# Designs tried in a protein design run: peptides against a protein of PDB entry 8YVU. Part 44

Target 1, 39 residues: chain A of PDB entry 8YVU
Amino acid sequence: PQLCYILDAILFLYGIVLTLLYCRLKIQVRKAAITSYEK
Target 2, 160 residues: chain B of PDB entry 8YVU
Amino acid sequence: TWLTVLKKEQEFLGVTQILTAMICLCFGTVVCSVLDISHIEGDIFSSFKAGYPFWGAIFFSISGMLSIISERRNATYLVRGSLGANTASSIAGGTGITILIINLKKSLAYIHIHSCQKFFETKCFMASFSTEIVVMMLFLTILGLGSAVSLTICGAGEEL

## One batch from the design tools (peptide; aimed at target 1 R30 A33, target 1 (a further copy) L25 Q28)

Design b2_p21_5 (made by RFdiffusion4)
Pose (drawn by RFdiffusion4):
Structure b2_p21_5 (pose): chain A 39 residues (1-39), chain B 160 residues (1-160), chain C 29 residues (1-29), chain P 21 residues (1-21)
Amino acid sequence: as target 1 above (39 residues)
Amino acid sequence: as target 2 above (160 residues)
Amino acid sequence: CYILDAILFLYGIVLTLLYCRLKIQVRKA
Amino acid sequence: TDYFTFLTQATVLLFFAFFFL
């Protein structure tokens, strides 16, 4: 009954999860590009 | 086979360490700049007053930088420094967890007994704001500490 | 406030959709 | 070449995730 930031609290978790998943994907793709471009 | 998986997956732990160090400065500067932290009737601030946002800001930052540079550049003396910075960051997070827990204990002791019936917007909006902020910081610090301990245990993997 | 929260509430849907598309595309690669 | 294109796409989407954060 006192909403706004209570619903906005889980959005910070959503932001953290996405901003870590994109970092893990970028590092993984960079490693895959390095391993595939060597030969 | 745990050691190999932890070794090959290393610099993301430095990414999340540096993300914790970067996001700790913004909260610490905003909370310590908007209002004085020594004239609170309920003495709600028991973590920002102890320097915790500025105690592990350029502390996690150096452990994340060393961990990131470790795989980028295999320096002779950088491997030794990375383990020390990881274990010092583990101790700093261990202390930060307990100080943040006693901050939650005091904030709940303030808001629990006759200070404010039901939710906020009666007399102590700052008390609920500080409680939510410290809970978010505690969760983020748990996330950072788990990766710092994982990197500490992964980095040795050998005698000395 | 509430509407401001709603404007950035769907940004996550599109961001996750593009993230899944990138995942499927890199799996095909 | 495909992996470098995907790396550029992932970098661009990471900036959008930072902005959202």

Design b2_p21_5_s1 (made by RFdiffusion4, then SolubleMPNN; from b2_p21_5, 15 letters changed)
Fold by OpenDDE base, seed 5:
Structure b2_p21_5_s1 (fold): chain B 39 residues (1-39), chain C 160 residues (1-160), chain D 39 residues (1-39), chain A 21 residues (1-21)
Amino acid sequence: as target 1 above (39 residues)
Amino acid sequence: as target 2 above (160 residues)
Amino acid sequence: as target 1 above (39 residues)
Amino acid sequence: SELEKLLELIERLLEEALKFL
């Protein structure tokens, strides 16, 4: 049971990091799309 | 630019594969140091008896290292070598998943047969611990296989 | 303990999906950047 | 030394990911 909770904590942290990276990447895609429409 | 960014992704996937392999090797080493698997009755540690954490970690480490080296040197012979190593690692990962699933089924069956409500019994504790370790190893193996397959697809795309 | 394993499976699936989405989004950003440089 | 090299590689990848953000 303790190992399961440790794995949950690692996977949860990984999920948070990936979500933050995904959000930042999505903002970059939006900025790139706006720049492409203004040219 | 697209090829440069794909190369950066390949390096990241290679590093992830090596990290996964090192974690698997560390878990294997810790389990072998704490427990004498040869004296444990039953097949609850069948994946460890088969040496999967060791040979699997070696295959994934070699595949990841070759992928990183291939990306850095950008040589055709290294790309082919990386593709071959990633393919071999993908096969090894698939075999490892199969072994781990079989071990997981045996461990769960053992817990069910002994009605392990009392985790303080040595046999029930060992079966529960084995199940937890096998599940962790299974997740790591799936991650490693995913990275190896992704690298194989990228390498095959560069050869075409 | 059963809830912990279920949570592990959900978090693992979420991590795989986010990784795939991140890869797709990164490819889109790269395509947008290439298109912006060719114009 | 190999573990340190791997850690350095992970740190470099993390820095590149942060720069990409």
Scores: peptide ipSAE 0.419, ipTM 0.793, DockQ to the pose 0.058
OpenDDE base, seeds 1, 2, 3, 4: peptide ipSAE 0.413, 0.427, 0.428, 0.434; ipTM 0.788, 0.800, 0.797, 0.805; seeds 2, 3, 4 fail the geometry check

Design b2_p21_5_s2 (made by RFdiffusion4, then SolubleMPNN; from b2_p21_5, 15 letters changed)
Fold by OpenDDE base, seed 1:
Formats: C-alpha cells, sequence, structure tokens
Structure b2_p21_5_s2 (fold): chain B 39 residues (1-39), chain C 160 residues (1-160), chain D 39 residues (1-39), chain A 21 residues (1-21)
C-alpha cells in the first residue's frame, strides 16, 4: 500500500510535467507554423 | 491547419475537464450512498461535508462544456464566456485542492491517533478508505485545474 | 489498496499517451523547423 | 442520454487521438 501511494505521487508529478511540456511544445509548434507562413 | 490542431486540443482539454467533473460527481455520489457521512465521527470526510465533489464537479463541467461549445461555434462571445468559466473553474479547483489537503491531514491524524494496527477494524478501514478517496479526488482536482488553466491560457491568447 | 492500483493504472496510461503525443509533437516541430530552413 | 452523448464525445476524442498517433 505505501509503495502504491508513492507510485501514485510519482506518476502524478510525471503527468503534470508532461502536460506542461506538451503545452510548451504546442506553443512552439504554433510559433514555428506562424513564422513559416510569414515567409 | 494550426488552428484546427489548437481547436482539437482545446476540445480535448474541455472533454478531459468534463470527464474529471463526472468522475468527481460519481465518487461523491458513491461515497454519499455507501457511507452516511453525517454519522461518521470526525472530519475524515470534510471535503464531502463541504460538498466539494458536487460544486467542484459542476464548475468543471460548466467550464469544459463552455470551452467545447466555444470552440465548436467559433463565436467571440462564447470564447469570452469560456474564459470566464475556466477562470472560475481554476479558482474552484485551487480551493478544492486546499480542502482536500486539509482533509488528508485530518485523515492522517485520525489514523495516527487510533494506532491502526488492525486493518480490518472498522475505524481504520474507514480512515484508509477515506484517505484513498481523498487522494483520488485530489489527483482528479489537480488534473481538472490543469485543464482549466490550460483552457484559460488558450482563451486569453485568442482574445489578445 | 485496490483503488490505489487502479489510480496507478490510469495515471500510467495517461503518462504513456502524453509521452506519445509529446514525441509526435516534437517530431512535428523538427519537421517544421527543417521546412522553414529550406525556404 | 446525456451520459451516452458524453461517452460518444470521449470515444470520438479517443479516436482522434488514435488517428493522430
Amino acid sequence: as target 1 above (39 residues)
Amino acid sequence: as target 2 above (160 residues)
Amino acid sequence: as target 1 above (39 residues)
Amino acid sequence: SELEELLELVERLLQQALDFL
């Protein structure tokens, strides 16, 4: 049971970090697409 | 187009928010049906007593629905409405997290006070079950908050 | 204890899906950057 | 019916995610 809770915490943090990274990457893709359209 | 990708992600975030809200409502309903919270001694279910699973789920559901509708109809007024709803949902999510953390502390204190050596004792089982549910609700609330904040940022970016 | 394991499974699946999406998005950013460099 | 509609929406989103993969 304790190991399960620790795993939950790790997976949760991983999910948050990945979500933030995904958002940042999406913004970068958007900026790159806009820049390519202006050229 | 990039706009279609962004729209798909906003819809996904909105659906995730609605799903989170529905799960929170389901958990609230199940807990209320299985456990008579009013007769449970202590503040183990303080988040449930505060009605968080209900009002929090409603806020997240409304925010998610408005986000999806706004994205589908592409109406400027709906975007503003969605932004407002997402902001409100973000605030509600933050409040919910605070309540859940307080509930977790109380549940942990309860477990320590009763020196739960026997898992099969009714009090220890209830405290453990409460802790598990509160942790699940906390995770769902944080996911909902993340989606609401993401939608708020996207909506604010479209309005600027 | 069972609920903890269910949550772990859900979080694990979510993490995998996000990782795949992140990888795809990263590949798209790289492709967009290459295309913009060739113009 | 509303739950079914929500479920269908989730399924469509999952299908779109799978198509994106």
Scores: peptide ipSAE 0.431, ipTM 0.806, DockQ to the pose 0.056; fails the geometry check
OpenDDE base, seeds 2, 3, 4, 5: peptide ipSAE 0.391, 0.422, 0.428, 0.425; ipTM 0.785, 0.792, 0.803, 0.800; seeds 2, 3, 4, 5 fail the geometry check

Design b2_p21_5_s3 (made by RFdiffusion4, then SolubleMPNN; from b2_p21_5, 14 letters changed)
Fold by OpenDDE base, seed 3:
Structure b2_p21_5_s3 (fold): chain B 39 residues (1-39), chain C 160 residues (1-160), chain D 39 residues (1-39), chain A 21 residues (1-21)
Amino acid sequence: as target 1 above (39 residues)
Amino acid sequence: as target 2 above (160 residues)
Amino acid sequence: as target 1 above (39 residues)
Amino acid sequence: SVLEELLEQVERLLKLALDFL
């Protein structure tokens, strides 16, 4: 049971980090699309 | 630049792979230190008896490290080496997942057969502990495999 | 304890889905960058 | 960033592992 909570914490942190990276990447895609449209 | 972003992502995947490998190694070491796996009846810790936490962690660590070094030095020979290491790590990860799934099935079967309602019974406690550790190791192995495969695809794309 | 196991499963699934979405988004950004370089 | 710090730690561990080999 204690190990389950440790796993939950690791998975939670992983999910947060991936979400932040996904948001950053999405912003980059938007910037690239705008730059491509202006050319 | 886009190349800088890709480089950061590959480095991140490499770091994730190394971290996963280190966690797997730590879990393996802790289990081996707390439990005499050789004297445990049954195949509850079959993945540990096979030494998977050790060799799997080594493969993931090497592949992650080589990926990071390859991206930092931008040398063609390192790219090929990293690709080879990541491929080997991916195969090792797949094998590890298979072993862990088999171990998990055996552990769950053991818990079911003994009707482990009392957590304080030594056999039931060991089986439950094994199940939890195997699930954690399985998850970490899947994450490591995902990172290794991603790095392999990126490396293959650079070789083409 | 049961809630912990359920949470682990949900977080695990979330992690897999985010990883796949991140990979797809990364491929899209890469394609956009190549197209921008060829212009 | 936390990622950069983690990367630095990994590099230190790599160097330690290479020194051990």
Scores: peptide ipSAE 0.428, ipTM 0.808, DockQ to the pose 0.048; fails the geometry check
OpenDDE base, seeds 1, 2, 4, 5: peptide ipSAE 0.337, 0.329, 0.345, 0.426; ipTM 0.792, 0.787, 0.794, 0.802; seeds 1, 2, 4, 5 fail the geometry check

Design b2_p21_5_s4 (made by RFdiffusion4, then SolubleMPNN; from b2_p21_5, 13 letters changed)
Fold by OpenDDE base, seed 5:
Structure b2_p21_5_s4 (fold): chain B 39 residues (1-39), chain C 160 residues (1-160), chain D 39 residues (1-39), chain A 21 residues (1-21)
Amino acid sequence: as target 1 above (39 residues)
Amino acid sequence: as target 2 above (160 residues)
Amino acid sequence: as target 1 above (39 residues)
Amino acid sequence: SEYEELLELAERLLKEALDFL
């Protein structure tokens, strides 16, 4: 049971990090699309 | 352009595969150091008795290293070698998943038979610990297999 | 303990999906950057 | 020494992964 909670904590942290990175990347895609549309 | 993106993804997948392999080796080494699996009755550690954390991690590590080297040097012979290693690692990963699922079923059956409500009993504790370790190893093996298959598809696409 | 294993499975699936989406989004950003450079 | 080399390799891989992110 303790190892399961440790794994949950690691996976949860990984999920948060990936979500933040995904959001940053999505903002970059939007900025790139806007720049391409204005050219 | 697309090839440059795929190359960066290949390096990331290779790094992920090596990391997964190292984690599997660490877990295998820790379990073997703390527990004498040969003296444990039953098949709750069948995946460890089969040496999967060791040979599986070696295959994944070699596959990941070859993928990274192939990407960096961009040589045709290295691409073919990486493709072969990734294919072998994918087969090894599939076999490892099968072994881990069998071990998980045996461990769960043991817990059910002994009605392990008291985790303080040595046998119930060992079965629970084995189940947790096997689940972790299963997740890591699935991640490693996913990376190896992805690298194999990318390598096959470069050969065509 | 059963809830912990279910949570592990959900978080693991979420991590895989986010990784795939991140890879796709990164490819899109690179394609957009290349298209902007060629214009 | 081998364990330290493996740790250094893991740290380098982690740094490369973080730089890729």
Scores: peptide ipSAE 0.411, ipTM 0.790, DockQ to the pose 0.045
OpenDDE base, seeds 1, 2, 3, 4: peptide ipSAE 0.399, 0.407, 0.402, 0.416; ipTM 0.785, 0.781, 0.782, 0.804; seed 4 fails the geometry check

Design b2_p21_6 (made by RFdiffusion4)
Pose (drawn by RFdiffusion4):
Structure b2_p21_6 (pose): chain A 39 residues (1-39), chain B 160 residues (1-160), chain C 29 residues (1-29), chain P 21 residues (1-21)
Amino acid sequence: as target 1 above (39 residues)
Amino acid sequence: as target 2 above (160 residues)
Amino acid sequence: CYILDAILFLYGIVLTLLYCRLKIQVRKA
Amino acid sequence: LFIVATILYFLTKKQVREFET
């Protein structure tokens, strides 16, 4: 009954999860590009 | 096979360490700049007053930088420094967890007994704001400490 | 406030959709 | 965090395009 930031608290978790998943995907793709471009 | 997986998956832990260090500064500067932290009737601030946001800000940052540079550049002396910085960050996080837990204990002791019936917006909006902020910081610090301890136990993997 | 939260509430949907598309594309690669 | 996630999306998309090329 006192909403706004209570619903806005899980959005910070959503932001953290996405900003870590994108970092993991970028590092993984960079490693895959390095391993595939060597030969 | 746990050692190989932890070794090959290393620099993301430095990414989350430096993300924690960077997001700790913003909270610490805003909280310590908006209002004085020594004239609170409920003495709510028990973590920002102890320097915790500025105690592990350029502390996690150096451990994340060393961990990131470790795979980028295999320096002779950088491997030794990376383990020390990781274990010092594990101790700093261990302390931060308990200080933040006693901050939650005091904030709940303030809001719990006759200070404010039901939710906030009666007299002590700052008390609920500080409680939510510290809970978010505690969760983020748990996330960061788990990765710091995982990197600390992955880095040695050998005698000395 | 509430509407401001709603405007950034669907940004996550599109961001996750593009993230899944990138994942499927890289899996094809 | 959403701005940083968008920047990382475009950097990842660029690297995926260069990898497929």

Design b2_p21_6_s1 (made by RFdiffusion4, then SolubleMPNN; from b2_p21_6, 17 letters changed)
Fold by OpenDDE base, seed 1:
Structure b2_p21_6_s1 (fold): chain B 39 residues (1-39), chain C 160 residues (1-160), chain D 39 residues (1-39), chain A 21 residues (1-21)
Amino acid sequence: as target 1 above (39 residues)
Amino acid sequence: as target 2 above (160 residues)
Amino acid sequence: as target 1 above (39 residues)
Amino acid sequence: LLLLTLLLLRELEELVRKLIE
């Protein structure tokens, strides 16, 4: 049971980090698209 | 384009917040149905006794709904309302997290004191179950808070 | 313990989905960067 | 609650699909 809780915590943190990275990447894609349109 | 994406993100966050709230409410109702919290000795279910799953779920649901409505109607007054609701929900979420952490500590202490080697003992089972539920509620509350904060930031950005 | 395992399963699935989305987004960023360089 | 949950899940699925496209 303790290992399960630790795994939950790790997976939760991983999910948060991935979400943040995804958001950052999405912003980068948008910036790239805008820059491409202005050129 | 940036605004449209923010709107989509707001809607997504709002939906996530509502879903989180609903799950919290469901867990609260299940716990109340399965366990008579009033007869449980100790503060293992202090968060439930305080009604956190209910009021927290309501706050998050309202915040999420307002965020979705604000995004769909693009009205300035709705944006302000959503921002206010999200802020309130964020505060409520923070308070809920604090309560849940305290509850978790008490539950863990209870488990440690009783040296619960026999999982089938009623007290140990209840403490373990409480701990599991509290942990789940904590995770859900953190998710809800994250969504509410994100929505608040997005809403504040639109007002500026 | 059963609830913990269920949560682990949900978090794991969520992590997989996010990873896939991140990969797709990363590919899009790369494609956008290449297109911007060719113009 | 179940209906609301189903509606929310549907909206989430649509959002995810839009994000993937």
Scores: peptide ipSAE 0.496, ipTM 0.815, DockQ to the pose 0.105
OpenDDE base, seeds 2, 3, 4, 5: peptide ipSAE 0.477, 0.489, 0.484, 0.486; ipTM 0.810, 0.806, 0.814, 0.813; seeds 4, 5 fail the geometry check

Design b2_p21_6_s2 (made by RFdiffusion4, then SolubleMPNN; from b2_p21_6, 16 letters changed)
Fold by OpenDDE base, seed 3:
Structure b2_p21_6_s2 (fold): chain B 39 residues (1-39), chain C 160 residues (1-160), chain D 39 residues (1-39), chain A 21 residues (1-21)
Amino acid sequence: as target 1 above (39 residues)
Amino acid sequence: as target 2 above (160 residues)
Amino acid sequence: as target 1 above (39 residues)
Amino acid sequence: LLLLTTLLFRELQQLVEELIR
């Protein structure tokens, strides 16, 4: 049971980090698309 | 550019593989330190008795290191070496998953046979703990295998 | 304890999906960068 | 083992940073 909670904590942290990375990457894609449209 | 992208991904996958291997090794060492597996009756810890956390971690670590080195040195001979190591790591990962599944089945069977209603019974606690560790190791092994397969595909693409 | 295992499964699935989405987004960023460099 | 883990975490962080940049 305690190990399950530890795994949950690790997976939750991983999910948060991936979400932040995804958001940053999405912003980069948007910036690149805008720059390509202006050219 | 595509190759540069794949190389960056390869390095990331290699580091992830090494990290996964280290986590597996850490779990293996913790289990070995807390539990005298040799004194435990039954096949609940068969994966640990087989030394899977150790050799699996070594294979994944070697594969990850070779992938990183191959990316950094950009030499053709290193690409072949990395591909070979990744293939070996993929095979090791598959074997590890199989062993872990077998261990999980045995652990679940043990829990079922002993009708572990009382978690405080030493045998039931050990079986539950083993099951939890095996599940964690299974997830880590799946992640490691995924990274090794991805690295193998990247390496095969570079040979082509 | 059963809830913990269910949470682990959900978080694991979420992690896989996010990883796939991240890979797709990364490929898109790379394609956009290549297109910008060729112009 | 702890030192190796710490080094690996640092490498992973650097790789993530390079990937984000």
Scores: peptide ipSAE 0.489, ipTM 0.807, DockQ to the pose 0.106
OpenDDE base, seeds 1, 2, 4, 5: peptide ipSAE 0.476, 0.465, 0.477, 0.475; ipTM 0.806, 0.802, 0.805, 0.806; seeds 2, 4 fail the geometry check

Design b2_p21_6_s3 (made by RFdiffusion4, then SolubleMPNN; from b2_p21_6, 16 letters changed)
Fold by OpenDDE base, seed 3:
Structure b2_p21_6_s3 (fold): chain B 39 residues (1-39), chain C 160 residues (1-160), chain D 39 residues (1-39), chain A 21 residues (1-21)
Amino acid sequence: as target 1 above (39 residues)
Amino acid sequence: as target 2 above (160 residues)
Amino acid sequence: as target 1 above (39 residues)
Amino acid sequence: LLLLTLQLFKELEQLVRELIE
């Protein structure tokens, strides 16, 4: 049971980090699209 | 373009906040329906007795909705209202986290005191269930607080 | 304990989905960068 | 308010689908 809670915490942290990375990558894609449109 | 990206992010954060609030409300209602918290002795369900799933969900829902409305209407008064609601939701989230941590500590203490080796004992089962629900609510509250803080920062940036 | 395992399963699934989305988005960024370089 | 929330959920679902595609 304790291992399950630890796993939950790790998975939760991983989910947050992935969400942040996904948001950053999405911003990069949008910036790249804008730069391509201005050219 | 940056403003458009921020607006889309605000909408997403607002929806996420509403979703988190709805999930918290659903968990609260399920717990209230399955367990007669008023008849349970001890502070294992103190967060539920305080009504946190309900008022917390309401605050997060209002904050998310105001954020979305503010984004759609682009009115200065709505931006201020959204900022106020997001701030209130952030405070509510922080308070909720505190209550949940206290509840979690009490639940863990109860489990340790009663040496819950037999999961089939009603009290041990209830304590374990409470702990699990509190942990889930804690995670949801952290997500909600994160969204509310992000929306608050975005709103503050628009006022500047 | 059962709820903990269910939460682990949900978080694990969420992590997998986010990873796939991140990979797809990364590929899109690369394609956009290549297109911008060719212009 | 509930209807608005439901609409927002649907929009979020559509956005997620667009991101997946």
Scores: peptide ipSAE 0.480, ipTM 0.814, DockQ to the pose 0.088
OpenDDE base, seeds 1, 2, 4, 5: peptide ipSAE 0.473, 0.474, 0.478, 0.485; ipTM 0.811, 0.813, 0.816, 0.817; seeds 1, 4, 5 fail the geometry check

Design b2_p21_6_s4 (made by RFdiffusion4, then SolubleMPNN; from b2_p21_6, 14 letters changed)
Fold by OpenDDE base, seed 4:
Structure b2_p21_6_s4 (fold): chain B 39 residues (1-39), chain C 160 residues (1-160), chain D 39 residues (1-39), chain A 21 residues (1-21)
Amino acid sequence: as target 1 above (39 residues)
Amino acid sequence: as target 2 above (160 residues)
Amino acid sequence: as target 1 above (39 residues)
Amino acid sequence: LFDLTTLLFQELEELVRELIS
């Protein structure tokens, strides 16, 4: 049971990090799309 | 700039793979240190008996390191080497997942046979502990495999 | 304890999905960058 | 954002180094 909670914490952290990275990447895609549209 | 970002992402994936491998190795080492797997009845720790945490972690670590080195040096031979290592790591990860699944099945069967109602029973505790560790190892292996596959795809894309 | 395992499964699935989405976005960014470079 | 990603990567590399050491 304790290991499960530790795993939850790790997975949660991983999920948060991935979410942040995903958001950043999404913003980059949008910026790239806008730049491509302006050219 | 985009290439640099992608390169950093690949490096990040490599680092993540190494980290996953290290965590897996740590768990394997801890289990081996705490439990004498050779004396454990049944196949609850079959994955550990097979040495998966060790060789799997090594493969993932090597693949991650090679990936990082390849990204840093940007040499064609290193890219190929990294691709090969990542492919090997992916295969190893897949094999490891299979082994872990088999181990999980055995562990679950063991729990079922002993009708573990009381967690404090030694056998039930060991089976549950084994199951938990194997699940964690499985998750780590899947993460490692994902990173290795991602790196492999990236490397293949660079070669084309 | 059961909730912990369920949470682990959910978080794991979330991690996988996010990884896939991240990969897709990365590919999109690459395509966008290539397109922007060609223009 | 790029700098932040770089920083995060560096931190992760440091963590990995600490784990390997």
Scores: peptide ipSAE 0.470, ipTM 0.811, DockQ to the pose 0.050
OpenDDE base, seeds 1, 2, 3, 5: peptide ipSAE 0.432, 0.421, 0.439, 0.431; ipTM 0.792, 0.783, 0.785, 0.785; seed 5 fails the geometry check

Design b2_p21_7 (made by RFdiffusion4)
Pose (drawn by RFdiffusion4):
Structure b2_p21_7 (pose): chain A 39 residues (1-39), chain B 160 residues (1-160), chain C 29 residues (1-29), chain P 21 residues (1-21)
Amino acid sequence: as target 1 above (39 residues)
Amino acid sequence: as target 2 above (160 residues)
Amino acid sequence: CYILDAILFLYGIVLTLLYCRLKIQVRKA
Amino acid sequence: SLEEKAEEYFSKLFTEAVTSF
């Protein structure tokens, strides 16, 4: 009954999860590009 | 096979360490700049007053920078420094978890007994704001400490 | 406030959709 | 130079994914 930031609290978790998943995907793709471009 | 997986998967832990260090500064500067932290009737601030946002800000940052540079450049003396920075950051997080827990204990002791019936917006909006902020910081610190301890145990993997 | 939260509430849907598309594309690669 | 080509390859995949969406 006192909403706004209670619903906004899980959005910060949503932001953290996405900002970490994108970093993991970027590092993984960079490693895959390095391993595939060598030969 | 745990050691190989932890070794090959290393610099993301430095990414989440440096994200913790960067996001700690914003909270710490905003909270210590908007209003004085020594004239609170409920003495709610028990973590920002102890320097915790500025105690592990350029502390986690250096451990994340060393861990990132370790795979980028395999320096002779950088490997030794990375383990020390990881274990010092593990100790700093261990202390931060307990100080943040006693900050939650005091904030709940203030809001719990006759200070404010039901939710906020009666007399102590700052008390609920500080409680929510410290809870978010505690969760983010737990996330950062888990990766710091994982990197500390992964980095040695050998005698000395 | 509430509407401001709603405007950034669907940004996550599109962001996750393009993240899944990138994943499937990289899996194909 | 190989790391630069790898970052360019990731930028190309991301642009293709945004264009396809």

Design b2_p21_7_s1 (made by RFdiffusion4, then SolubleMPNN; from b2_p21_7, 12 letters changed)
Fold by OpenDDE base, seed 1:
Structure b2_p21_7_s1 (fold): chain B 39 residues (1-39), chain C 160 residues (1-160), chain D 39 residues (1-39), chain A 21 residues (1-21)
Amino acid sequence: as target 1 above (39 residues)
Amino acid sequence: as target 2 above (160 residues)
Amino acid sequence: as target 1 above (39 residues)
Amino acid sequence: DLEEKADAYFEELLQQALKEA
């Protein structure tokens, strides 16, 4: 049971990091799309 | 801008791979320190007996380190080295997954055979503990493999 | 204990999905960048 | 430095897990 909680914490942290990276990438894609539309 | 994004992604994947490797190594070390695997009857810890946490962690660590170094120095020779290391790490990860699945099956079979209704029985406790550890190691190995494959694809794309 | 394992499974699945989405988004960004460079 | 931070974080997580257990 304790090991399960440790795994949960690791996976949770990993999920947060991936979410942040995904958000950053999504923002970049949106900026690129806006720039292409203005051209 | 694109190169910067790729570099950041490679670094992240490399760090993830190293972290996964370290966790696997830590688990292996803890299990070996707490339990005398050699005296445990059965194949409950077959993955540990095979030394997977050790060599797998080494391969993943080397792959991740090479990926990070390659990204930082931006040298073509390092990119090739990283690609090779990531490929080797991917193979190691696949092998590790196979070993862990076999171990998991054996552990589950052991639990079933001994009709482990009482978790406080020493044998049942050990089998359950082994199962938990193997599952954790399996997840970590899958994550490591994913990172290694991703790095390999990124490296291959840079060489083309 | 059972809830912990369920959480592990959910977080693991979430991690895989995010990784795939991230890869797809990355490929899209790359394609957009190549197209913008050719113009 | 990153390894030390990772170890420290792991120790903190372990301590939290031990407190919750």
Scores: peptide ipSAE 0.394, ipTM 0.817, DockQ to the pose 0.030
OpenDDE base, seeds 2, 3, 4, 5: peptide ipSAE 0.324, 0.369, 0.413, 0.354; ipTM 0.796, 0.808, 0.808, 0.811; seeds 2, 4, 5 fail the geometry check

